# Peptides against a protein of PDB entry 7SFY, part 54

Target 1, 41 residues: chain A of PDB entry 7SFY
Amino acid sequence: ELFNLESRVEIEKSLTQMEDVLKALQMKLWEAESKLSFATC

## One batch from the design tools (peptide; made by RFdiffusion4, then SolubleMPNN)

Design b2_p30_3_s3 (from b2_p30_3, 17 letters changed)
Fold by OpenDDE base, seed 1:
Structure b2_p30_3_s3 (fold): chain B 41 residues (1-41), chain C 41 residues (1-41), chain A 30 residues (1-30)
Amino acid sequence: as target 1 above (41 residues)
Amino acid sequence: as target 1 above (41 residues)
Amino acid sequence: SSLVELLKRVKQLQDELKALLEKIRELKSL
């Protein structure tokens, strides 16, 4: 498989996007857990 | 308010599944980063 | 690509999580 500059740049962008989305999703998961915990009290 | 036991259990199951997928995605992110690092050598 | 598939899956999970949050809000409001 060839890893030219264009492909590398695209992969790096995708990695950054995944990191950002994972962080956002983790925050949302925490919010969901917090709401669930509150509702189950 | 209808936050009964059945609905609560279903939400808890879904939250657990999402946590598991987040962990799997983090591992896949690491694999992708590792491949990128190798390809940039 | 596998990366595109992962991004799509993460987006799906975000949407599902938002739906769960909405469901929690609805259940607490009823």
Scores: peptide ipSAE 0.068, ipTM 0.463, DockQ to the pose 0.053; fails the geometry check
Fold by OpenDDE base, seed 3:
Structure b2_p30_3_s3 (fold): chain B 41 residues (1-41), chain C 41 residues (1-41), chain A 30 residues (1-30)
Amino acid sequence: as target 1 above (41 residues)
Amino acid sequence: as target 1 above (41 residues)
Amino acid sequence: SSLVELLKRVKQLQDELKALLEKIRELKSL
């Protein structure tokens, strides 16, 4: 790993934040799919 | 829970929020990649 | 339907985030 401390901290922070957002989107997708059977349009 | 107007509005709000976070994270990734390029010089 | 369009957009955002995560992991492995 060739990153200096500042770059590593920024990348690791971004990675964690993106993982959290991805999990939130997965939950929203599941919730929306669960409601799809009730939608008429 | 039925997919109604309130449910649709809630999902749309969540999508807008996730899109805003995604754009912010894309900018952070670009900044990190830019810093990496400068750090390797 | 509007719900189908919302689901498509959520799926697109998931794919974009997965791609960004993979890109970060690739950079981290350098």
Scores: peptide ipSAE 0.109, ipTM 0.528, DockQ to the pose 0.407; fails the geometry check
Fold by OpenDDE base, seed 5:
Structure b2_p30_3_s3 (fold): chain B 41 residues (1-41), chain C 41 residues (1-41), chain A 30 residues (1-30)
Amino acid sequence: as target 1 above (41 residues)
Amino acid sequence: as target 1 above (41 residues)
Amino acid sequence: SSLVELLKRVKQLQDELKALLEKIRELKSL
């Protein structure tokens, strides 16, 4: 790896944060889609 | 729950928060790429 | 509809985040 330990830790934290946000996005998408039948617009 | 005004407001608030997180993550990515470029130059 | 637009925006953000994850994984593999 080209990154020193500090840079690696920073990248790993960023990856974890992005994965958490992705999961939240997936859930919000599913929730919104599940409610589509109740929408008129 | 029915998809009403309250549900729309909730989704819009979530979208705004997600956009802010993405912006922060893009900055983190830029910092990582910048460090890599500096190390290779 | 407003709901369809919101769903499309959520999908777009998801795709952008996936792309960022992939890019960081590529950097980590170097």
Scores: peptide ipSAE 0.107, ipTM 0.527, DockQ to the pose 0.425; fails the geometry check
Fold by OpenDDE base, seed 2:
Structure b2_p30_3_s3 (fold): chain B 41 residues (1-41), chain C 41 residues (1-41), chain A 30 residues (1-30)
Amino acid sequence: as target 1 above (41 residues)
Amino acid sequence: as target 1 above (41 residues)
Amino acid sequence: SSLVELLKRVKQLQDELKALLEKIRELKSL
C-alpha cells in the first residue's frame, strides 16, 4: 500500500461522501421516476 | 403529487447541487491521484 | 420532455459518481 495513514483517512472520507451523494441521487431518481406519469413534457 | 413547475424547479436545484458535489469529488480524486503519482516515483 | 431530460441528467451524474468511487477504490487497493 502506497498511502500513509493521513492519506488513507482522506480517501475513506471521500468514499463516505461519495456514497452519501450516490444514495441521494438514487432517491431523487426514484422520486422523479415516480412522478413521470404526471409529466406533460 | 403532480410534476408541475414547482417540482421541476426543485429537481433542477437538486441537480445543480449534485453537479457541484461531483466537481468537488473530482478535485478530491485528483488529489488522491497526485499523491499516488508522488508515491510511485 | 423536461422531466425525461432531468432524469437522464440524474442518471448521468449517478454513473459519473460510480466511476469516481471505483477509481478511488482502485487507488486504495494499490
Scores: peptide ipSAE 0.109, ipTM 0.526, DockQ to the pose 0.426; fails the geometry check

Design b2_p30_3_s4 (from b2_p30_3, 17 letters changed)
Fold by OpenDDE base, seed 2:
Structure b2_p30_3_s4 (fold): chain B 41 residues (1-41), chain C 41 residues (1-41), chain A 30 residues (1-30)
Amino acid sequence: as target 1 above (41 residues)
Amino acid sequence: as target 1 above (41 residues)
Amino acid sequence: SSLVELLKRVTQLQDDLDALLKKIQELKSK
């Protein structure tokens, strides 16, 4: 298989999508942690 | 908004899925790099 | 190269995911 421009663009698109999802998950976890800390303390 | 069982399971499921995808992507990129003869690509 | 940059991004995502998984486990333990 060749790694041409189309393949690169596709991979970059996938990575960008995953990075966006990761950021969203990080925020969700931060919120959860913050609430647990508040509720417990 | 509470970090209950449902929220935890949902997040863990998403992360597991992303990890599997990331591993696959890394392998694909490694294969591409290994076959690449041009240093600038 | 562009491939090296992509590999760096993949590696970073994997590291971040591992950190998130660890954080989830920490939340479970409390």
Scores: peptide ipSAE 0.383, ipTM 0.694, DockQ to the pose 0.320
Fold by OpenDDE base, seed 3:
Structure b2_p30_3_s4 (fold): chain B 41 residues (1-41), chain C 41 residues (1-41), chain A 30 residues (1-30)
Amino acid sequence: as target 1 above (41 residues)
Amino acid sequence: as target 1 above (41 residues)
Amino acid sequence: SSLVELLKRVTQLQDDLDALLKKIQELKSK
């Protein structure tokens, strides 16, 4: 495999997808943490 | 709605999958770099 | 270069994932 335009585009798409998933997970964890902290007060 | 076992298991599975993909992507990029024979942007 | 920037993105994602794993462990201990 060579790092050409086709491979770059494919990798960038994969990275973008993973970044989107990461953001969603961060939000889920923040929400869970917030609710847990509130419930334990 | 609190952080429960089901939510934790789901998130942990997602993170594990992402880590596996990230490791694979690093390997692919390293392979591409090692084979690169032309200037890249 | 495009390759360097892609590697930076991969590294950043890995660092963020490690942080998330620690956050999960923190929540588990509460």
Scores: peptide ipSAE 0.381, ipTM 0.692, DockQ to the pose 0.323
Fold by OpenDDE base, seed 5:
Structure b2_p30_3_s4 (fold): chain B 41 residues (1-41), chain C 41 residues (1-41), chain A 30 residues (1-30)
Amino acid sequence: as target 1 above (41 residues)
Amino acid sequence: as target 1 above (41 residues)
Amino acid sequence: SSLVELLKRVTQLQDDLDALLKKIQELKSK
């Protein structure tokens, strides 16, 4: 079976979006962990 | 234009890599949540 | 098909990302 250009473009677009979100999540996770590290009694 | 084998393999590898990163992020998030839950004064 | 498999994996990753984002937000609010 063959994939056409439209299918390829759609998958590649999704991959790019997910990669960007992953970067954002990594930053947010770091922030959350940082706040926990600074939490004191 | 066609989405050839080379492009398919490249995308599949990218997806696998992203899956691995997601698993790592999930573990880190769990660790952060766990530390918060176990934190007591 | 290979296309269907790729689309399913993309969808799953998107769902996982949304879930992680939600959990991070909840953590920050505590």
Scores: peptide ipSAE 0.376, ipTM 0.687, DockQ to the pose 0.139
Fold by OpenDDE base, seed 4:
Structure b2_p30_3_s4 (fold): chain B 41 residues (1-41), chain C 41 residues (1-41), chain A 30 residues (1-30)
Amino acid sequence: as target 1 above (41 residues)
Amino acid sequence: as target 1 above (41 residues)
Amino acid sequence: SSLVELLKRVTQLQDDLDALLKKIQELKSK
């Protein structure tokens, strides 16, 4: 396989998707942390 | 929603999967870089 | 993007994942 435009586009799409997932997870963890600290039970 | 065991396990599984994908992508990029020859033009 | 930039993005994602794992550990310890 060659690292041509087709493969680069595929990799970039995958990376973008993973970056979006990571941001979503970061937000979820921040929300969880905020709720846990707020609950203080 | 609580940050209980179920949610933690789900997040950890997702992160593990992403780490595996990231490692695979890094290897693919390394392979691509290794196969690239010097462009003379 | 260039191949170098793709590699940088992968490395950054790995660093972010490590940070998330640490965050989970912090939440687990509370």
Scores: peptide ipSAE 0.385, ipTM 0.689, DockQ to the pose 0.304

Design b2_p30_4_s2
Fold by OpenDDE base, seed 4:
Structure b2_p30_4_s2 (fold): chain B 41 residues (1-41), chain C 41 residues (1-41), chain A 30 residues (1-30)
Amino acid sequence: as target 1 above (41 residues)
Amino acid sequence: as target 1 above (41 residues)
Amino acid sequence: DEELLELLKRTKQLIDELKALMEKIRELKS
């Protein structure tokens, strides 16, 4: 494993990207579940 | 500079949290898909 | 429920993207 400065910066950027994906994922999931709960098309 | 212990631990904690959320989201997605199988639309 | 199906598919894609990012980080740590 390599833990130099460059790797740290890249990891931090990746973490930020994952956070954005998680937010989007949660929103999409909520929308899907909400539509299911309403039992509407 | 190389990662210090504090930075490494912090990143690992964040990753663990995201992994847990991912697993939860996967399960919720499965549940939604399961419910969809009963939908008529 | 085609719209709902599409939404689920998009959600699955996002999960896959997240998995890919996590794997990338894991590789950096190795």
Scores: peptide ipSAE 0.151, ipTM 0.572, DockQ to the pose 0.101; fails the geometry check
Fold by OpenDDE base, seed 5:
Structure b2_p30_4_s2 (fold): chain B 41 residues (1-41), chain C 41 residues (1-41), chain A 30 residues (1-30)
Amino acid sequence: as target 1 above (41 residues)
Amino acid sequence: as target 1 above (41 residues)
Amino acid sequence: DEELLELLKRTKQLIDELKALMEKIRELKS
């Protein structure tokens, strides 16, 4: 496995991006679920 | 942050946790999509 | 239901993006 300085930095950046995506997903799902509760078209 | 063995372990744990959340999000998305299949509009 | 479908579609895209990032990390680690 590679875990030199360069890889570590890239991983940290990727993790940050993933966290942001997860937050976005959670928000979008919440919105979707909320709207589905009303069965809107 | 110190990029060492401890950091590697921490990252691996974080990735595992994020994977679990992703699976949960996917399931919720599926449930929402499934409900839409019964929509009248 | 078009609005809901769009929202779900966007969410799916983000999920795919996350999966891609996770794969990228695995590749960097290996």
Scores: peptide ipSAE 0.151, ipTM 0.575, DockQ to the pose 0.085
Fold by OpenDDE base, seed 1:
Structure b2_p30_4_s2 (fold): chain B 41 residues (1-41), chain C 41 residues (1-41), chain A 30 residues (1-30)
Amino acid sequence: as target 1 above (41 residues)
Amino acid sequence: as target 1 above (41 residues)
Amino acid sequence: DEELLELLKRTKQLIDELKALMEKIRELKS
């Protein structure tokens, strides 16, 4: 394995993708919490 | 910036952990949404 | 809905852990 420019680029791509997923998950969490607020029990 | 073997190893470990966390929280959100849809109390 | 509340809390915790890991990587690169 080589830790060069190529590997760094791939890491950055992965991080960006994970950040996008994280944001989506955070929104889904908020939606779930919102729905829970309407629970009767 | 330190891009040597030691830093690479640490980054790889972190990435693996992040992926595991992502999978976990995705499952948790799925479970939460599922339970909310069927929840009676 | 106690179980659901706990699940949501755990999920939030996981999100925070992920954020922390991502920040750790950024710091290692700087």
Scores: peptide ipSAE 0.145, ipTM 0.579, DockQ to the pose 0.075; fails the geometry check
Fold by OpenDDE base, seed 3:
Structure b2_p30_4_s2 (fold): chain B 41 residues (1-41), chain C 41 residues (1-41), chain A 30 residues (1-30)
Amino acid sequence: as target 1 above (41 residues)
Amino acid sequence: as target 1 above (41 residues)
Amino acid sequence: DEELLELLKRTKQLIDELKALMEKIRELKS
């Protein structure tokens, strides 16, 4: 695979997608932590 | 912005690492959510 | 649940590691 513009664009696209997933995961983590605050014996 | 073969290879390695981390995050969140329903104490 | 707390803590750590990787890539582009 040649390191050309298309490859760079693909990398940037992958990074953006991972950033989006990361944000979603962070939100899910926050939700889990929030629910945990209600988990008391 | 500098892009050469070395940079590309390093970025690809980082992307692989990020993918692994994301998978781990997904699994951890799933585990957390699954256990949250049982978290009474 | 202590186990759940540890799990969440580990998850947060992984998120931080991912953020660090993202920053590393950003620096390589500059």
Scores: peptide ipSAE 0.147, ipTM 0.582, DockQ to the pose 0.085

Design b2_p30_4_s3
Fold by OpenDDE base, seed 2:
Structure b2_p30_4_s3 (fold): chain B 41 residues (1-41), chain C 41 residues (1-41), chain A 30 residues (1-30)
Amino acid sequence: as target 1 above (41 residues)
Amino acid sequence: as target 1 above (41 residues)
Amino acid sequence: SSSDLELLKRTKQLIDELKALLKKIEELKS
């Protein structure tokens, strides 16, 4: 086995944090792209 | 402008957080891959 | 184990997605 229980929990916690940040940044990116699209039309 | 001062500050905070998590996860991934063997049990 | 491999695959995928997002944001800033 690669991971024991503690290491798996640690990685999964970091993955959840990364997914939350990714979601937030995707929303900010969408807002920026929407504004850019509007401004360039 | 695409980003006003307020939005720039918010995005930079998210970027910094993302970069920190990314580096941490890359290190953990490297450690796991270094221990990965053909058996992969 | 297969569950560990799936966790690693998901980690790699998210890292690549975040790097891609960072690149897109930096391109918009320029």
Scores: peptide ipSAE 0.108, ipTM 0.531, DockQ to the pose 0.436
Fold by OpenDDE base, seed 5:
Structure b2_p30_4_s3 (fold): chain B 41 residues (1-41), chain C 41 residues (1-41), chain A 30 residues (1-30)
Amino acid sequence: as target 1 above (41 residues)
Amino acid sequence: as target 1 above (41 residues)
Amino acid sequence: SSSDLELLKRTKQLIDELKALLKKIEELKS
């Protein structure tokens, strides 16, 4: 056994948090790239 | 100008949060990989 | 265990994706 129950729960909590932030950043990146296609700077 | 002040602040907050979680996960991954070198399963 | 190994693989994948996103955002700043 590599991880006990407590360790697995902690890692999965961190992964979920990171996934939420990643989704938010990907949306912001998409919006920025979309504007960049028309922007001069 | 690609981002106004409000947008920049929001993005940078998200980036900081991601970096903190990323560091934590990298540490957990390193610890797990270290244990795996001695583990049978 | 198999479930532990899959968790590690998922973690590494997410880390790589986050690093790639951070790089893209930095490029947009410049």
Scores: peptide ipSAE 0.105, ipTM 0.527, DockQ to the pose 0.407
Fold by OpenDDE base, seed 3:
Structure b2_p30_4_s3 (fold): chain B 41 residues (1-41), chain C 41 residues (1-41), chain A 30 residues (1-30)
Amino acid sequence: as target 1 above (41 residues)
Amino acid sequence: as target 1 above (41 residues)
Amino acid sequence: SSSDLELLKRTKQLIDELKALLKKIEELKS
């Protein structure tokens, strides 16, 4: 096996945390890009 | 302005969290790749 | 296993997305 049970559980937790942060950042980035696009028109 | 004070603080916190998770995941990935190169799975 | 391989692929995907987002944020600041 490549990952034992403990390692897989830890990686899955980290991936979930990263996905949550990415969703928040993507939303903030979208808002910023929207404002920039509107302001430069 | 693209970001008000509250948004800046929130983004900075999210960036820090993301960087911490990224470092952890990169290390876990490196460990897995090292094991894979060392032994077949 | 196939499950382990998919986990690695998912990890790589998220890392790439994070790096891309960080780069875009820095570009907006400049």
Scores: peptide ipSAE 0.106, ipTM 0.528, DockQ to the pose 0.404; fails the geometry check
Fold by OpenDDE base, seed 4:
Structure b2_p30_4_s3 (fold): chain B 41 residues (1-41), chain C 41 residues (1-41), chain A 30 residues (1-30)
Amino acid sequence: as target 1 above (41 residues)
Amino acid sequence: as target 1 above (41 residues)
Amino acid sequence: SSSDLELLKRTKQLIDELKALLKKIEELKS
Protein backbone atom coordinates (compact mmCIF):
# COMPACT_ATOMS: atom_id res chain seq x y z
CA GLU B 1 0.00 0.00 0.00
CA LEU B 2 1.06 3.59 -0.63
CA PHE B 3 -0.30 5.03 2.61
CA ASN B 4 -1.14 3.32 5.85
CA LEU B 5 -3.91 4.71 8.02
CA GLU B 6 -1.58 6.77 10.20
CA SER B 7 0.17 8.44 7.29
CA ARG B 8 -3.13 9.16 5.57
CA VAL B 9 -4.44 10.87 8.68
CA GLU B 10 -1.27 12.92 8.99
CA ILE B 11 -1.34 14.01 5.36
CA GLU B 12 -5.01 14.94 5.58
CA LYS B 13 -4.25 17.09 8.61
CA SER B 14 -1.47 18.81 6.70
CA LEU B 15 -3.72 19.31 3.70
CA THR B 16 -6.34 20.91 5.90
CA GLN B 17 -3.69 23.19 7.33
CA MET B 18 -2.54 24.15 3.85
CA GLU B 19 -6.08 24.86 2.75
CA ASP B 20 -6.49 27.21 5.69
CA VAL B 21 -3.22 28.91 4.82
CA LEU B 22 -4.30 29.21 1.20
CA LYS B 23 -7.52 30.91 2.24
CA ALA B 24 -5.60 33.33 4.42
CA LEU B 25 -3.09 33.93 1.65
CA GLN B 26 -5.82 34.58 -0.88
CA MET B 27 -7.28 37.17 1.45
CA LYS B 28 -3.87 38.78 1.87
CA LEU B 29 -3.39 38.74 -1.88
CA TRP B 30 -6.75 40.41 -2.40
CA GLU B 31 -5.87 43.07 0.15
CA ALA B 32 -2.51 43.69 -1.48
CA GLU B 33 -4.00 43.85 -4.96
CA SER B 34 -6.71 46.17 -3.72
CA LYS B 35 -4.19 48.53 -2.18
CA LEU B 36 -2.11 48.44 -5.32
CA SER B 37 -5.09 49.07 -7.55
CA PHE B 38 -6.06 52.05 -5.44
CA ALA B 39 -2.58 53.52 -5.77
CA THR B 40 -2.46 56.35 -8.28
CA CYS B 41 1.26 57.10 -8.13
CA GLU C 1 5.90 53.68 -0.40
CA LEU C 2 3.59 50.76 -1.06
CA PHE C 3 3.79 49.23 2.40
CA ASN C 4 4.77 50.75 5.72
CA LEU C 5 7.02 48.94 8.16
CA GLU C 6 4.20 47.31 10.10
CA SER C 7 2.51 45.96 7.02
CA ARG C 8 5.83 44.72 5.66
CA VAL C 9 6.48 42.83 8.87
CA GLU C 10 3.03 41.29 8.81
CA ILE C 11 3.34 40.20 5.20
CA GLU C 12 6.79 38.76 5.79
CA LYS C 13 5.54 36.83 8.79
CA SER C 14 2.67 35.42 6.77
CA LEU C 15 4.94 34.48 3.90
CA THR C 16 7.31 32.68 6.24
CA GLN C 17 4.46 30.73 7.76
CA MET C 18 3.13 29.78 4.36
CA GLU C 19 6.56 28.71 3.17
CA ASP C 20 6.96 26.53 6.23
CA VAL C 21 3.66 24.80 5.55
CA LEU C 22 4.59 24.41 1.91
CA LYS C 23 7.90 22.78 2.79
CA ALA C 24 6.23 20.44 5.24
CA LEU C 25 3.72 19.28 2.67
CA GLN C 26 6.39 18.98 0.01
CA MET C 27 8.22 16.64 2.33
CA LYS C 28 5.07 14.61 2.87
CA LEU C 29 4.56 14.44 -0.86
CA TRP C 30 8.16 13.36 -1.35
CA GLU C 31 7.79 10.66 1.26
CA ALA C 32 4.67 9.36 -0.41
CA GLU C 33 6.24 9.43 -3.85
CA SER C 34 9.34 7.68 -2.56
CA LYS C 35 7.14 4.81 -1.44
CA LEU C 36 5.25 4.70 -4.69
CA SER C 37 5.53 1.43 -6.55
CA PHE C 38 4.37 0.32 -9.96
CA ALA C 39 1.31 -1.20 -8.34
CA THR C 40 -0.56 1.67 -6.71
CA CYS C 41 -3.76 -0.12 -5.78
CA SER A 1 -4.93 2.69 -4.40
CA SER A 2 -7.02 5.20 -6.30
CA SER A 3 -7.75 7.08 -3.09
CA ASP A 4 -4.04 7.36 -2.35
CA LEU A 5 -3.37 8.63 -5.84
CA GLU A 6 -6.10 11.23 -5.55
CA LEU A 7 -4.64 12.33 -2.24
CA LEU A 8 -1.28 12.87 -3.91
CA LYS A 9 -2.90 14.79 -6.75
CA ARG A 10 -4.76 17.00 -4.31
CA THR A 11 -1.55 17.63 -2.39
CA LYS A 12 0.33 18.61 -5.53
CA GLN A 13 -2.48 20.89 -6.62
CA LEU A 14 -2.54 22.73 -3.31
CA ILE A 15 1.24 23.06 -3.29
CA ASP A 16 1.17 24.57 -6.77
CA GLU A 17 -1.58 26.97 -5.79
CA LEU A 18 0.31 28.06 -2.70
CA LYS A 19 3.50 28.60 -4.68
CA ALA A 20 1.64 30.67 -7.22
CA LEU A 21 0.03 32.82 -4.57
CA LEU A 22 3.33 33.32 -2.75
CA LYS A 23 4.95 34.40 -6.00
CA LYS A 24 2.19 36.89 -6.70
CA ILE A 25 2.51 38.44 -3.26
CA GLU A 26 6.28 38.71 -3.58
CA GLU A 27 5.87 40.42 -6.92
CA LEU A 28 3.49 42.91 -5.36
CA LYS A 29 6.01 43.65 -2.61
CA SER A 30 8.71 44.56 -5.10
Scores: peptide ipSAE 0.106, ipTM 0.526, DockQ to the pose 0.454; fails the geometry check

Design b2_p30_4_s4
Fold by OpenDDE base, seed 5:
Structure b2_p30_4_s4 (fold): chain B 41 residues (1-41), chain C 41 residues (1-41), chain A 30 residues (1-30)
Amino acid sequence: as target 1 above (41 residues)
Amino acid sequence: as target 1 above (41 residues)
Amino acid sequence: SEEDLELLKRTKQLIDELNELLKKIEELKS
């Protein structure tokens, strides 16, 4: 096997952490793009 | 300005956090792919 | 195992999404 149980658990924790941060960045990106489009109208 | 100070700080924190996770995940992915064979468990 | 392969797949997907978001953010700043 490529990963034992411990390795899989550690990767899963990192993925969860990345997903949380990614959501925050996506929201900020949406706000920025919305503001830009509004300002250029 | 597109981003106020507060927004820039929040984005910077997120980017730094994701950069650390990204480096770790890329290394783990590389290691796994380098060891990957047609025989998987 | 199938579980390992799925984990690798999800990892790659998130990395790709992150890189795309970073690209878009840099484009907005430029």
Scores: peptide ipSAE 0.115, ipTM 0.533, DockQ to the pose 0.423; fails the geometry check
Fold by OpenDDE base, seed 1:
Structure b2_p30_4_s4 (fold): chain B 41 residues (1-41), chain C 41 residues (1-41), chain A 30 residues (1-30)
Amino acid sequence: as target 1 above (41 residues)
Amino acid sequence: as target 1 above (41 residues)
Amino acid sequence: SEEDLELLKRTKQLIDELNELLKKIEELKS
């Protein structure tokens, strides 16, 4: 078996945390790119 | 500039946090892949 | 198990997405 229950729970917690941060970063990146696009028009 | 000071601070904190999580996840992934064989999990 | 495989798949996907995002952010910093 690759992962036991404890390992899976730990990884899922980390993934959830990373997904939340990634989502926030993607939004900020989008905002920055949108601002740049507008400024370069 | 694309990112103001507040955005930079927030992003950099998030990136640091994600890098730590990513490092842990990569290690777990490597361990799992190292154990993976043709056998069904 | 199927659950383990799905977890690995999802992990790999997020790692790839993060790396791509980091690349884009670095490009914007230049």
Scores: peptide ipSAE 0.114, ipTM 0.533, DockQ to the pose 0.416; fails the geometry check
Fold by OpenDDE base, seed 4:
Structure b2_p30_4_s4 (fold): chain B 41 residues (1-41), chain C 41 residues (1-41), chain A 30 residues (1-30)
Amino acid sequence: as target 1 above (41 residues)
Amino acid sequence: as target 1 above (41 residues)
Amino acid sequence: SEEDLELLKRTKQLIDELNELLKKIEELKS
């Protein structure tokens, strides 16, 4: 098999962490882009 | 220019966190791909 | 396995999304 159980669990943990960071950064990016768009009007 | 000091610090923290997670997942992906064969098991 | 392949696909997708976000943030900083 490509992944044993331990490797799969480790990757799933990293994926969860990445999804949390991605969500936070998407929110920050939205705020930054919104501010930039408003400021350039 | 676009960001004050506080905003810049917050962004840098987020960037560092994101880069760390990204590197970790890239390594895991690399390891998996290096073991990947034509077999799907 | 199919489960392993799906995990790889999901990992690749998230990596691509984060790379794009990093790119956009750096462009805003410049």
Scores: peptide ipSAE 0.113, ipTM 0.530, DockQ to the pose 0.429
Fold by OpenDDE base, seed 2:
Structure b2_p30_4_s4 (fold): chain B 41 residues (1-41), chain C 41 residues (1-41), chain A 30 residues (1-30)
Amino acid sequence: as target 1 above (41 residues)
Amino acid sequence: as target 1 above (41 residues)
Amino acid sequence: SEEDLELLKRTKQLIDELNELLKKIEELKS
């Protein structure tokens, strides 16, 4: 196998953490893009 | 204004977290790909 | 502002990198 049990657990923990942060960032990005106008200042 | 001061601080904090986790995952991916290449190439 | 645009660019870049990384990991699992 490519990943042993320990490696799989570590990767999944990191992936879960990244996905949680990603969701938060995507929500903030969506809100920002919704407010984006011709003026970018 | 697209982001107020508080939003900028929150996003910057999240970005830093993502960058740290991304680095960790990239290292794990590198190790996995190295093992795969060694075994299959 | 330029500062806001840079934050958006950086966010988009990290999202793209994460999605590519997830794609590679899923391919390795198959």
Scores: peptide ipSAE 0.106, ipTM 0.554, DockQ to the pose 0.401

Design b2_p30_6_s1 (from b2_p30_6, 11 letters changed)
Fold by OpenDDE base, seed 2:
Structure b2_p30_6_s1 (fold): chain B 41 residues (1-41), chain C 41 residues (1-41), chain A 30 residues (1-30)
Amino acid sequence: as target 1 above (41 residues)
Amino acid sequence: as target 1 above (41 residues)
Amino acid sequence: SEKEKLLEEIKEEVKSLSKEELEELREWVE
């Protein structure tokens, strides 16, 4: 739809933010799964 | 760089990859919560 | 518990990244 510099920059910013969240989620999930193997809650 | 067809395709591929990861994370979260629900925690 | 807290934190962050938001971004590129 909109192929201009402003739209590209905005989309790239959003993608970057989402990617950062996904990376954080992956790390948190790994920690959670690791802790689930322990008896301690 | 210029926002052209190639740039759009690249962004759309990134979005698709992020959606796939999100789905995987949601499934793993469900599994983790399921395991936790059967624990005494 | 600490496990429940961590899982809840993940859940809240996942909510901040919804299928709807990704679809809106796709529409901007159309």
Scores: peptide ipSAE 0.082, ipTM 0.482, DockQ to the pose 0.039; fails the geometry check
Fold by OpenDDE base, seed 3:
Structure b2_p30_6_s1 (fold): chain B 41 residues (1-41), chain C 41 residues (1-41), chain A 30 residues (1-30)
Amino acid sequence: as target 1 above (41 residues)
Amino acid sequence: as target 1 above (41 residues)
Amino acid sequence: SEKEKLLEEIKEEVKSLSKEELEELREWVE
């Protein structure tokens, strides 16, 4: 079968990489928004 | 790095895209693994 | 087979966020 242990490992590595970037982006988004102000009228 | 409105918008767009992909990948990985078996000797 | 279909779907969705795109995203958080 095509989906085996090697395929799973590769997908999990990619997911881990994406999750690491997501967490970093979320932190930077918070920092960026903390420096922004909004005025709505 | 820049912490301004333009950077925030770009980061938010990227986060949304990555979150959508991650959720889809996690679901597909689960479905695939649910049909996978291993034999170790 | 269904497994082949699932693998193809995973592959296509991974392409939505390439290694190059991940590197570009990292530049925003450096």
Scores: peptide ipSAE 0.064, ipTM 0.461, DockQ to the pose 0.035
Fold by OpenDDE base, seed 4:
Structure b2_p30_6_s1 (fold): chain B 41 residues (1-41), chain C 41 residues (1-41), chain A 30 residues (1-30)
Amino acid sequence: as target 1 above (41 residues)
Amino acid sequence: as target 1 above (41 residues)
Amino acid sequence: SEKEKLLEEIKEEVKSLSKEELEELREWVE
């Protein structure tokens, strides 16, 4: 496959979307882990 | 801006970084689930 | 519990992202 403008634009759009999801997951994971040792369930 | 080797390498670096984060999140999720098994919740 | 619910939500969202999806993107630059 050729690496051209069309491919680059689509990849960068996908990467941006995936990065947003990963950041959200990291935040949620932090919240879950932070509460594991707390008295609240 | 030209679509050259440098552009390709940068995109691949981003993908590799995201793969590493995904693997780390999966491992941390396993750890969190393991710790939760010891909880009274 | 709230912790269990949150972990399940994370698990489902992680399932929406896979090494396969990332590999498909890598193939576009190859």
Scores: peptide ipSAE 0.082, ipTM 0.479, DockQ to the pose 0.038
Fold by OpenDDE base, seed 1:
Structure b2_p30_6_s1 (fold): chain B 41 residues (1-41), chain C 41 residues (1-41), chain A 30 residues (1-30)
Amino acid sequence: as target 1 above (41 residues)
Amino acid sequence: as target 1 above (41 residues)
Amino acid sequence: SEKEKLLEEIKEEVKSLSKEELEELREWVE
């Protein structure tokens, strides 16, 4: 079947979710780096 | 914008690849945070 | 240390998936 509106909306939702996860990972990375100041590893 | 089946498949492959990267990052983050919780560096 | 190595690996992999790339993909689907 051809690409339709329903499929597009679903893909866009997935992309939004991935962006949110990426943002969360970046923040967690920052947090982890901050913890290194205490762990000294 | 109209996309044919080939275009949709290609987009979905790209999304899958991105998701795989995110999953890998999540796993690595988990490992890093797990190690930070221990005395071992 | 191993922890620092892991963090650096995460940094590099995150760079491989930029917000810009996600936006470009959205534009392709739009």
Scores: peptide ipSAE 0.073, ipTM 0.469, DockQ to the pose 0.040; fails the geometry check

